# Peptides against a protein of PDB entry 5OK6, part 18

Target 1, 215 residues: chain A of PDB entry 5OK6
Amino acid sequence: ELPGLDSQWRQIENGESGRERPLRAGESWFLVEKHWYKQWEAYVQGGDQDSSTFPGCINNATLFQDEINWRLKEGLVEGEDYVLLPAAAWHYLVSWYGLEHGQPPIERKVIELPNIQKVEVYPVELLLVRHNDLGKSHTVQFSHTDSIGLVLRTARERFLVEPQEDTRLWAKNSEGSLDRLYDTHITVLDAALETGQLIIMETRKKDGTWPSAQL

## One batch from the design tools (peptide; made by RFdiffusion4, then SolubleMPNN)

Design b1_p10_2_s3 (from b1_p10_2, 4 letters changed)
Fold by OpenDDE base, seed 5:
Structure b1_p10_2_s3 (fold): chain B 215 residues (1-215), chain A 10 residues (1-10)
Amino acid sequence: as target 1 above (215 residues)
Amino acid sequence: SIPFRDSDWA
């Protein structure tokens, strides 16, 4: 059942539990397409529940580049293309208006950077490959706050590397050379890794030599 | 083969 329009406004726009509440690291926030949200604002501010301004179901279709992988379009801007709502506010809107059939919610996490908290709308998608089979990639999402150590562990898991096998990472740089990721304690952000970047996992040979040392 | 380069991460 739809609550009263004033109650909807207060539930979604308040500074304690709504859109304006402080970000907290690890919390889930959701994207809502801007035009839908503005139509909802106009509807609830209009004071007439029977108004032609009724927003209908939440439809984020314009935020997606495809309906297969449900990837966001590149270059979307908060306040222009979408608004961010905390989980509670999102769930209220979905319960009241529904979400377009078959469309997934756009859930994102708050991350903590050295001087700011933000919703990470665009996690880093890395192309993980083995040094001996560059043609078989695994695309994996990472937070900018994830360590290179996590990237390495994830690569080992995806390639079914045995615990006793020694491995290291290389990143393909913009010049087309490979930079070794020596420090596994730095973040994806600190390593300046970007979406679509090729990350090569090198496995140490049984003779104790590295494949790269023979080049 | 992609050339491996030891970049000194400063």
Scores: peptide ipSAE 0.037, ipTM 0.677, DockQ to the pose 0.118
Fold by OpenDDE base, seed 2:
Order: sequence, then C-alpha cells, then structure tokens
Structure b1_p10_2_s3 (fold): chain B 215 residues (1-215), chain A 10 residues (1-10)
Amino acid sequence: as target 1 above (215 residues)
Amino acid sequence: SIPFRDSDWA
C-alpha cells in the first residue's frame, strides 16, 4: 500500500533524512532518473492518489549505456539527468513503486575530498596490466580517494603475485610515456589517474633487477 | 614508450 502523498513527500524530501540531508562519507546514495522523479513530485504534490500523474515503477533505463554491464552513460549531470537520494529514501521509493524488472539500483558512495563530500557517480576505471603481458588487461574500479597502495595491492591480487615478489606501478600518461607511481600513500585523485588509463605492474626479477632498468 | 619486451620473462 502506498503511504499518503504528504507522507511520501515528507519522507523523501525531508531535509534531515531525505534528499536534502547532509552527505556523510561512506554512505550509499542512489541515482533516480530525473523525469521519473519529476513525475513522482507532480503526483505527490497533486494531492490525488488516483490521478493520471502516477509515476509507475522506477525506470533508470535512460541513464545506462548498456543493459549487460549496467554502465552509466558518460556526462550525466545531477539535477538534469538524475537526482541523488539517500539509501533510506531510495528504499522507500522502491518499496512503494517498484524498480523496473531486471534493472539494478544505481548505488554510489559518498567520498570525502579535502574540502567537500560528494557522491562519487563516476569512480575511476583503471586498466591493470603486467609489464610482460600488456595485451591482457584487467579493468578494475577505484574511488578517487583510494590510495595508489590499494591499486598496487589489487593488481597483485588480480595477477596472483606471491607475497615475496616485489612490484611497482607505472601509469601511461597522455604523451604515451610511463610515469612511475613512487608514492603509494597518495590517492588516485592526487596521482591524476583517469578512467581508461593503463596502469602497468612491474615485477622485480629474482636477481634483484627491474625489467624497466634494462631498457 | 618504454617497450616492456616479452624477452624479459625468459
């Protein structure tokens, strides 16, 4: 059963617990397609539950570039293409209206940047490769707030690198040269790593030499 | 381009 329209509005738009509530790092927020959300606003503000303004099931189809990997389209803008809802508000809307069959929720995390919290709608997708097999990439998603140390650990895990093997990262830059990621404590953001960027994991040889030092 | 040569894994 749907709650009363005023109750729905207060639950979703309440500045303390709804759409306008403060962002908190690590919390989940969800994208809702803007046209659906505007239809819902019109419905609940109209005061008639039997009105022709009923929004139906949540359908985010226009936000996806594909229905296989459920990747977002590039260049989506908050307030134009979608709205962000906190997890509680999203779960209420899904419970009341449903979500389009087979469509996943678009969950995103609040991240803390030096001076601002934001919902990270577009995490960084890095192409992880080994220095000896540049043709075999592993695409892995990272937060802009993740450390280069996490990228390195993730690469080691993905490539089944033994704990005793020494490894380091290189990033392919825009000029097509390789920049060594020396500091593992800086973030993906601080390193200016971008989606689709090639990250090369170099493994130290048993003789203690680095492959790149012989080039 | 740093050519990581395939030969470095022999």
Scores: peptide ipSAE 0.026, ipTM 0.672, DockQ to the pose 0.302
Fold by OpenDDE base, seed 3:
Structure b1_p10_2_s3 (fold): chain B 215 residues (1-215), chain A 10 residues (1-10)
Amino acid sequence: as target 1 above (215 residues)
Amino acid sequence: SIPFRDSDWA
């Protein structure tokens, strides 16, 4: 059963627990397509439950680039394309109106950046490759807050690198050269790594030489 | 071959 319209409004828009509540690191937030959300706002503000302004099921179809991997479209803007809701508010809306059949929820995490909490709508998708086989990439998502050390460990795991093998990372820069990721303690953000960027894992040779040192 | 540049991003 749908709650009263005023109750819906207060529950979703309440500044303490709703849309405008403070972000907290590690919490889940959800994207709602802006047009649907505006229709819902109009419905609950209209005061008539039988209004023709009923929003129907939540439909985020316009936010997705594809229905296979459910990847978001690039360049979506908060307040223009979507609204962010905390998990509680999202779950209320889904319970009241439903979610379009087959669509997954668009869940994102709050990350802590040096001076701000932010919902990470776009994690960094890196193209992991081996130095000797650039044609076999693994696309892996990382948070901007993940360390280069995690990227390296993930690359080693994906490529089944033996524990005794020594490896290092290179990032292909905008100039098309490779910059070495020396510091594994810095974040993906600090390293300025971007979605679609090629990350090359170099494996040290058995003779103790690096492949890159022979180029 | 992709040119390797030994640059620290620091």
Scores: peptide ipSAE 0.034, ipTM 0.678, DockQ to the pose 0.122; fails the geometry check
Fold by OpenDDE base, seed 1:
Structure b1_p10_2_s3 (fold): chain B 215 residues (1-215), chain A 10 residues (1-10)
Amino acid sequence: as target 1 above (215 residues)
Amino acid sequence: SIPFRDSDWA
């Protein structure tokens, strides 16, 4: 059964636990398509539960570029295309109205940046490859707050690199050259890594030489 | 061959 309209409004829009709640790093927030959310606002503000303004099931179809991988469209804007809700508010709306059949929730994490928290709607998708087999890529998502050290560890894991093998990373830049990622303590953001960027893992040879030093 | 820039270690 749906709660009373005033109760729904207070629960979803309450600044302590609802949409206006402060962002906290590591918490989950969810995207709701803007038109649906505005229809819901109109419904609960109208004061009539039998109103023709009933929003129906949550439908985020317009936010997806595909229904196979459920990737978001590029260039979506908060407040224009979608609204962000904390996990509790999202779960209430889903329990009351349902989610469109087959659609996954659009869950995102709050990240901590210098002087600001934000919901990371677009994590960075990197194409990880080995220096000796550029044709076999692993696409992996990273937060902008993840370290280059994590990218390196993830590449080592995906390519089954033995613990005793030395590895290092290179990023392909916009000019098509390779920039070495020397500092493994900086973040993906600080390294200015972008979605679709090729990251090359170089493995040291048994003779102690690097493949790149021979090119 | 992808050109490696090793410019920061000179």
Scores: peptide ipSAE 0.041, ipTM 0.693, DockQ to the pose 0.126; fails the geometry check

Design b1_p10_2_s4 (from b1_p10_2, 3 letters changed)
Fold by OpenDDE base, seed 4:
Structure b1_p10_2_s4 (fold): chain B 215 residues (1-215), chain A 10 residues (1-10)
Amino acid sequence: as target 1 above (215 residues)
Amino acid sequence: SIPFRDSDFD
C-alpha cells in the first residue's frame, strides 16, 4: 500500500533516509532517472493520490547503454539525468511503485576521496591483459579508491598466476607507450587510470629476467 | 609501439 503523499515526500526528501542525507563511505546509493523522479515529485506535491501525475514503475531505461550488460550511458549528470537516493529511500520507492520488469537497480558506492565523499557513478573499467597475450583482455571494474596493489592481485587471480610467479603492471598511456605502475600503494585515481585503459600484467621469466628488459 | 615483441610472447 502506498503511504500518504506527504509521508512519501518526507521519507524520500527530508527523512534520515532522504536524498539530502550525508554521504558515508561504503554506503550504497541508487540512481533514479530524473524525469521519473520529477514526475514522482509532482505527484506527491499535488496532493491528489488519484492524479494523472502518478509516476508508475521506476524506469531507468534511458540511463542504460544496453539491456545486456546494463552499462550506464557515458556523460550522465547528477541532477540532470538522474538523482541519487540512499538505499533506504530507493527501497521505499521500489516498494511503493515497483521497478520496471527485468531492469536491475543502479547501485553505486560512496567513496572517500581526499577532500570529499562522492557516489562513484562511474567506477573505472580496466582492460587487464598479459604481456604474452595482448589479445585476451579481462575487463574488470575498480573504484578510483582501489589500490594498484588490488589491480595487480585481481589481474593475478584472473590469469591464474601461481603464488611463486612475480608480476608487475604497466599502463598504456595516451601516447601509446607504457608507463610502469611502480607504486602499488597509490590508488587508481592517483595513477590517473581511466576506463578502457589497457593494463598489462608482466610476468617474470623463469630465468629471473623481465620480458620488457629484453627490448 | 608496445615494448613487447611477438617473440616475447613465445
Scores: peptide ipSAE 0.036, ipTM 0.660, DockQ to the pose 0.359
Fold by OpenDDE base, seed 5:
Structure b1_p10_2_s4 (fold): chain B 215 residues (1-215), chain A 10 residues (1-10)
Amino acid sequence: as target 1 above (215 residues)
Amino acid sequence: SIPFRDSDFD
């Protein structure tokens, strides 16, 4: 059942539990397409439940580049293309208006950066490959706050590397050379890794040599 | 160039 328009406004826009509440690391927030949200604002501010301004179901279709992988379009801007709602507010709107059939929610996490908390709308998608099979990539999503050590562990898991096998990472840079990721304690952000970047996992040979050391 | 030679894959 739809609550009263004033109650909807208060639940979604309040500074304690709504859109304006402080970000907290690890929390889930959801994207809502801006035009839908503005129509909802106009509807609830209008004070007439029978108004022609009724927003209908939440439809984020314009935020997606495809309906197969449900990837966001590149370059979307908060406040222009979408608004961010905390999980509670999102779930209220979905319960009241519904979500477009078959469309997934756009859930994102709050991350903590050195001087700011933000919703990570665009996690980093890395192309993980083995040094000896560059043609078989695994696309894996990482937070900018994830360590290179996590990237390495994830690569080892995806490629079924045995625990006793030594591995290391290389990143293909913009110049097309490879930079070795020596420090596994730095973040994806600190390493300046970008979406679509090729990350090569090198496995140490049984003779104790590295493939790349023969170059 | 990827500094892995084709021979490093064999």
Scores: peptide ipSAE 0.039, ipTM 0.678, DockQ to the pose 0.413; fails the geometry check
Fold by OpenDDE base, seed 1:
Structure b1_p10_2_s4 (fold): chain B 215 residues (1-215), chain A 10 residues (1-10)
Amino acid sequence: as target 1 above (215 residues)
Amino acid sequence: SIPFRDSDFD
């Protein structure tokens, strides 16, 4: 059974536990398509549960570019295309109205940036490859706050690199040249890595030489 | 010097 309209409004819009709640790093937030959310606002503000303004089930179809991988469209804007809700508020709306059949929830994490928290709607998708097999990429998502050291560890794990093997990373830049990622303590953001960027893991030879030093 | 040949990325 749906809660009373005033109760729904207070629960979802309450600044302590609802949409206006402060962002906290590591917490999950969810995207709701803007038109649906505005229809819901109109419904609960109207004061009539039998109103023709009933929003129906949550439908985020317009936010997806595909229904196979459920990737978001590029360039979506908060407040224009979608609203962000904390996990509790999202789960209430889903329990009350349902979610469109087959659609996954659009879950995102709050990240901590210098002097600001934000919901990371677009994590960075990197193309990880080995220097000796550039045709076999592994697409892996990273937060902008993840270290280059994490990218390197993830690449080592994906390529089953033995612990005793030395590895290092290169990024293909927009000019087509390779920039070596020397500092593993900086973030993906600090390194200015972007979605679709090729990241090459170089493995040191048994003779102690690097492949790139012989070219 | 680019450590990898451009042709390895095409």
Scores: peptide ipSAE 0.036, ipTM 0.695, DockQ to the pose 0.302
Fold by OpenDDE base, seed 2:
Structure b1_p10_2_s4 (fold): chain B 215 residues (1-215), chain A 10 residues (1-10)
Amino acid sequence: as target 1 above (215 residues)
Amino acid sequence: SIPFRDSDFD
């Protein structure tokens, strides 16, 4: 059963616990397609539960570029293409209206940047490769707030690198040269790493030499 | 050019 329209509005738009609540790092927020959300607003503000303004099931189809990997379209804008809801508000809407069959929720995390919290709608997708097999990439998603040390650990794990093997990262830059990622304590953001960027994991040889030092 | 050659892996 749907709650009363005023109750729905207060639950979703309440500035303390709804859409306008403060962002907190690590919390989950969800994208809702803007036209659906506007239809819902019109429905609950109309005061008639039997009105022709009923929004139906949540359908985010227009936000996806594909229905296989459920990747978002590039260049989506908050307030134009979607709204962000905190997890509680999202779960209420899904419980009341449903979500389109087979469509996943668009869950995103609040991240802490130096001077602001934001919902990270577009995490960074890096192409991880080994120095010795550049043709075999592993696409891995990272937060802009993740450390280069995490990228390195993730690469080591993905490539089944033994704990005793020494490794380092290189990023392919826009000029097509390689920049060494020396500082593993800086973030993906601080390193200016971008989606689709090639990250090369170099493994030290058993003789203690680096492959790149012989070139 | 990527400064890694396939021959560095033999």
Scores: peptide ipSAE 0.032, ipTM 0.680, DockQ to the pose 0.319

Design b1_p10_3_s1 (from b1_p10_3, 5 letters changed)
Fold by OpenDDE base, seed 2:
Structure b1_p10_3_s1 (fold): chain B 215 residues (1-215), chain A 10 residues (1-10)
Amino acid sequence: as target 1 above (215 residues)
Amino acid sequence: APLTASKFGP
């Protein structure tokens, strides 16, 4: 049974635990399609549970590019295309109204940037390759706040690199040249890495030379 | 000339 309309409004819009609560780094937030959310607002503000304004199941279909990988459309705008809800509020709405059959929830993390906390709606997808096999890529998602060191560790893990093997990263730039990622302590954001960018893991030779030194 | 991705690998 649905809670009373005023109770629904207070649970979802409450400034301490609802939509307006402060962001906290590492927490999960969820996207809700804007038109559905506006219909829900109209329903709970109308004061009649039997009204024709009942929103039905949450349907985020218009936010997705496809129903195979469930990737978000590019260029979605908060407050125009979707609203963000904290996990508790999202789970309340799902329990009350349901989620459209087969749709996954759109979960995103709060990240801490130098001067702001933000829900990271669009994490960076990098194409990880080995220097000696550019045709075999691993697409891996990273936060803008992840270090280059994490990218390197992830590449080593995906390519089953032995602990004693020495490795380093190169990024293919917009000009098609390679920029070496020297500092592993900077973030993906600081390195200006973008979705779809090729990241090359170079492995040091047994003779102590680097493959790139011969180019 | 700058290193290019096409020069890496086999």
Scores: peptide ipSAE 0.027, ipTM 0.695, DockQ to the pose 0.775
Fold by OpenDDE base, seed 4:
Structure b1_p10_3_s1 (fold): chain B 215 residues (1-215), chain A 10 residues (1-10)
Amino acid sequence: as target 1 above (215 residues)
Amino acid sequence: APLTASKFGP
């Protein structure tokens, strides 16, 4: 049975545990399609549980660009296309109304940026390649807050680099040139890495020389 | 000359 409409409203909009709760780094938040959420708001504010404004199952279909990988459409805007709910609120709504069959939840993490906490709706998707095989990419998602060191470690793992092999990263810039990612302690954000950007892992030669040194 | 991505590869 659905909770009372006032109870639903309080549970979801509660400033301590609901939509307006403070963001905390590492917490999971969920996207809800804006129209559905507005319909739900109208429903619970209407005071009649049998109202024609009943929102039905949560359906985020319009937020997805594909139903295979369930990738979000680009350029979605909070408050316009979707609302963000903390995990508790999301789970309540799902328990009350259900989620469209076969549709995954859109879970995202709160990240800590220098001056703000935000839900990272769009992690950075990097194209990892080896210097000697640019045609074989591994697409990997990273947080803006992830270090370049993590990117490097991830690249090494994906390419099965042996521990004794020395590697470093290059980023292809907008001009088509390559910028060395010297500092592995800076973040993806600090390095200004963007989705779709090519990241080249260079492996040191057995002779101790770098492939790039001969270019 | 700046290093370009085209310089890497087989």
Scores: peptide ipSAE 0.026, ipTM 0.686, DockQ to the pose 0.772
Fold by OpenDDE base, seed 1:
Structure b1_p10_3_s1 (fold): chain B 215 residues (1-215), chain A 10 residues (1-10)
Amino acid sequence: as target 1 above (215 residues)
Amino acid sequence: APLTASKFGP
């Protein structure tokens, strides 16, 4: 059964796990479609549980660009297209109203940036390729806070690189040239890597030379 | 000279 309307409002908006609580790095937050959320607000503020303003189940369909990979549409804006709820608040709403059949929750992580916490709604999707097979890409999602070292390790794993093989990364820039990612300790953000960017993993030859040294 | 993606190969 649904709790009282005033209790719902307090729990979701002003509770210990409410919408306005501080962000904490590593925690999960969830997107809720704005129209549904506004309908819910109107319902719980109306004071009548039998009101025609009942929001029904949560439906985030308009936030997705596809129902195969459940990728978000580009350019969604907080407060206009969606609201962000902490995990506890999201789970309360799902428990009370349900989630549209077949839709996954839109879970995102709080990341720590210099002097600010942010819910990372759009992690970076990189196209990982090998230097000797540029036509076969692996799309992998990374946080802006992930290191280039993690990108390299992930590429090695995806391409089944043996532990004894030496590898390094190149990023294709907007000019179509390749920038070498020398420092593996910097972040994806520091390297200014973007979604859809091609990242080339170069493997060292058995003779100890690099393929790129012959170019 | 800057490397280009087209220069990589087998």
Scores: peptide ipSAE 0.024, ipTM 0.687, DockQ to the pose 0.695
Fold by OpenDDE base, seed 3:
Structure b1_p10_3_s1 (fold): chain B 215 residues (1-215), chain A 10 residues (1-10)
Amino acid sequence: as target 1 above (215 residues)
Amino acid sequence: APLTASKFGP
């Protein structure tokens, strides 16, 4: 059953627990398509529950580029294309209005960046390859706050690298050259890694030499 | 294919 319109407004827009509450690292937030949210605002501000302004079920269809993998469109902007709601507010709206059949929720995490908390709408998708088989890529998502060390461990796991094998990473830059990722303690953000970027895992030879030293 | 400069050069 739908709460009263004023109660809905207070629950979702309450600055302490609603849309305007402070971001906290590790929390889940959800995307809501902007036009639906504006329709909901108009409905609850209108004061008439029988109004023709009833928003219907949440429909995020316009935010997706595909209905197979449910990938977001590129270049979506907060406040223009979508609003961000904390988990509690999202779950209230879904409980009251429903979510379009078959659509997954668009859940994202708050990350801690230097001097700011942000909802990470677009995690970085890296193309992981081996130095000796560049044609076989594994696409893996990482947070901007993940370390290069995590990227390396993930690459080793995906390629079933034995513990005794020594490995290191290279990133293909925008100029087409290779940048060595020396420091494994820096983040994906610090390394300026971007979605679609090729990350090459180099495996040390049995003779103790690196394949790249022969290039 | 092995990592080569020609594949990663302009």
Scores: peptide ipSAE 0.022, ipTM 0.665, DockQ to the pose 0.169; fails the geometry check

Design b1_p10_3_s2 (from b1_p10_3, 5 letters changed)
Fold by OpenDDE base, seed 1:
Structure b1_p10_3_s2 (fold): chain B 215 residues (1-215), chain A 10 residues (1-10)
Amino acid sequence: as target 1 above (215 residues)
Amino acid sequence: APLTADKFGP
């Protein structure tokens, strides 16, 4: 059942618990399509619950580029294409209005960057490959705040590398050459890795030599 | 010469 319009406005727009609340690292926020949200604002500000401005179910269809993997369109802008809501506010709206049938929520995490928090709407999608099978890529999402060490561990797990095998990473740069990712303690952001970038996991040979040393 | 992805193989 829908609460009163003033109550809805206070719950969603409240600066402490709503849209304007402070970002906290690790918390979940959700995207709401901008036109729907503006319609909701008009509805609750109008003061008439029976108004023709009723927004209906939340529909984020225009934010998705596909309905298979539910990937977001590239280049979406906060305040223009979508609004960000904290989990509590999102769940209220969903409980009141519903979500379009079959659509998943667009959940994102707050990340801690140097001197700022942000909702990471676009995690980095890396193409992980083995040095000896470049044609078989595995797309994996990483936060900009994830370490290169995590990328390496993830690659090892995906390719079922045995614990005793030594591995290291290379990134294909914009010039088409390979940059060695020496420091595993830096972040994906620090390494300037981008979505769609090829990351090559090199496995040390049993003779103790590296495949790349022969190139 | 810089390493290139095409140089890797079995």
Scores: peptide ipSAE 0.061, ipTM 0.793, DockQ to the pose 0.708
Fold by OpenDDE base, seed 3:
Structure b1_p10_3_s2 (fold): chain B 215 residues (1-215), chain A 10 residues (1-10)
Amino acid sequence: as target 1 above (215 residues)
Amino acid sequence: APLTADKFGP
């Protein structure tokens, strides 16, 4: 059952538990399409439950590139294209109004960056390849806060590298050159890795030499 | 010369 309009407003916009609550690392937040949210605001602020301003089901269709992979459009801006809600507020709205049939929720995590906590709307998608087969890429998603060490471990797992095999990473830069990722303790953000970037896993030869040393 | 992705070709 829909609660009263004032109760809805207080539940969703309450600064202690609603939209304005402080971000906490690891928490889930959800995207809501901005026009729907503004219509909801107008509805609950109008004070008339029978108003023509009833927002209907949450519909995030305009935020998606496609309805197959449910990838977000590039370049979406908070406050212009969408609003971020904490999990509790999102679940209330879904329970009250429903979500458009077939659409997945757009769940994102709060990450801790050096000077700010942020909802990571766009995790980094890297193209992982082996040095000897650049044509076979595995797309893997990483947080900006993930270490290069995690990227390396993930690449090793995807390519079924044996524990005794030694591996290292290279990133293809915008100039087409390769930058070696020496420090595995820095983050994806610190390494300035971007979505669609090619990451090459080099495997050490049995003779103890590196393939790149002969290039 | 800087390593380029084309150099990792077989």
Scores: peptide ipSAE 0.058, ipTM 0.792, DockQ to the pose 0.670
Fold by OpenDDE base, seed 2:
Structure b1_p10_3_s2 (fold): chain B 215 residues (1-215), chain A 10 residues (1-10)
Amino acid sequence: as target 1 above (215 residues)
Amino acid sequence: APLTADKFGP
């Protein structure tokens, strides 16, 4: 059963627990397509539950690039294409109106940047490869706030590298050359790594030499 | 010359 229209408005737009609540690192927020949300606003502000302004189920179809992988379209803008809701508000709306059949929720995390919290709508997808087998990639998603050390550990895990094996990373730059990721303490953001970028894990040889030293 | 990805091979 739908709550009263005023109750819906207060619950979703409430500054403490609704759309305007402060961002907190690690929390989940959800994208809602802007047109649907505006229709909902019109409905609840109209004061008549029997109004023709009923928004129907949440439909985020226009936000998706495809219905196979449910990737977001590039270049979506908050306030224009979508609104962000905290998990509680999202779950209320889904409970009241439903979500379009087959569509997954668009869940994103709040990340801590140097001076601000932000919902990370577009995490970085890196192509992880071994230096000796560039044709076998593992696509892995990372936060911009993740360290290069985490990227390296993830690569080691995906490629089943033994703990005693020494490894290091290279990033393929826009010029096609390789940049060494020397500092493992900097973030993906600091390293300016981008979605689709090739990251090469180099494994040290048993003789103690690096493959790249002979190139 | 800078290292390029094509320099890494099997």
Scores: peptide ipSAE 0.064, ipTM 0.798, DockQ to the pose 0.747
Fold by OpenDDE base, seed 4:
Structure b1_p10_3_s2 (fold): chain B 215 residues (1-215), chain A 10 residues (1-10)
Amino acid sequence: as target 1 above (215 residues)
Amino acid sequence: APLTADKFGP
């Protein structure tokens, strides 16, 4: 049964689990398509449960670029294309109205950037490759707050690199040249890594030399 | 010359 309209409004907008609650790093937030949310707002503000403004089930279809991987469209803007709700608020809405059949929730994490917390709607998708097989990439998502060290570890794991093998990373820059990612403690953001960027994992040769040193 | 990705091979 749907809660009273005022209760819904209070719970979603002004409650402890409300849309305006403070962001906390590591928490999950969910995207709700803006038009649906506006319909919901109109419905609950109208004071008539039988209103023609009933929003129906949550449908985020317009936010997705595909229904296979459920990737978001590029360039979506908060407040224009979607609203962000904390997990509890999202779950309330889903419980009240349902979610479109087969459509996954759009869950994102709060990250802590210097001087700001943000829901990371677009994690960085890096193309991880080995230096000796540039044509075979593994696409992996990273937070902007993830360290280069994590990228390296992830690459090693994906490519099944043995613990005794030494590896290092290069990033292909916009000019097509390679920049060494020397500092593994800086973040993906600090390294200015972007979605779709090629990250080359170089493995040290058995003779102790680096492949790149002979190029 | 800067290291370029093509130098690692295709």
Scores: peptide ipSAE 0.063, ipTM 0.793, DockQ to the pose 0.693

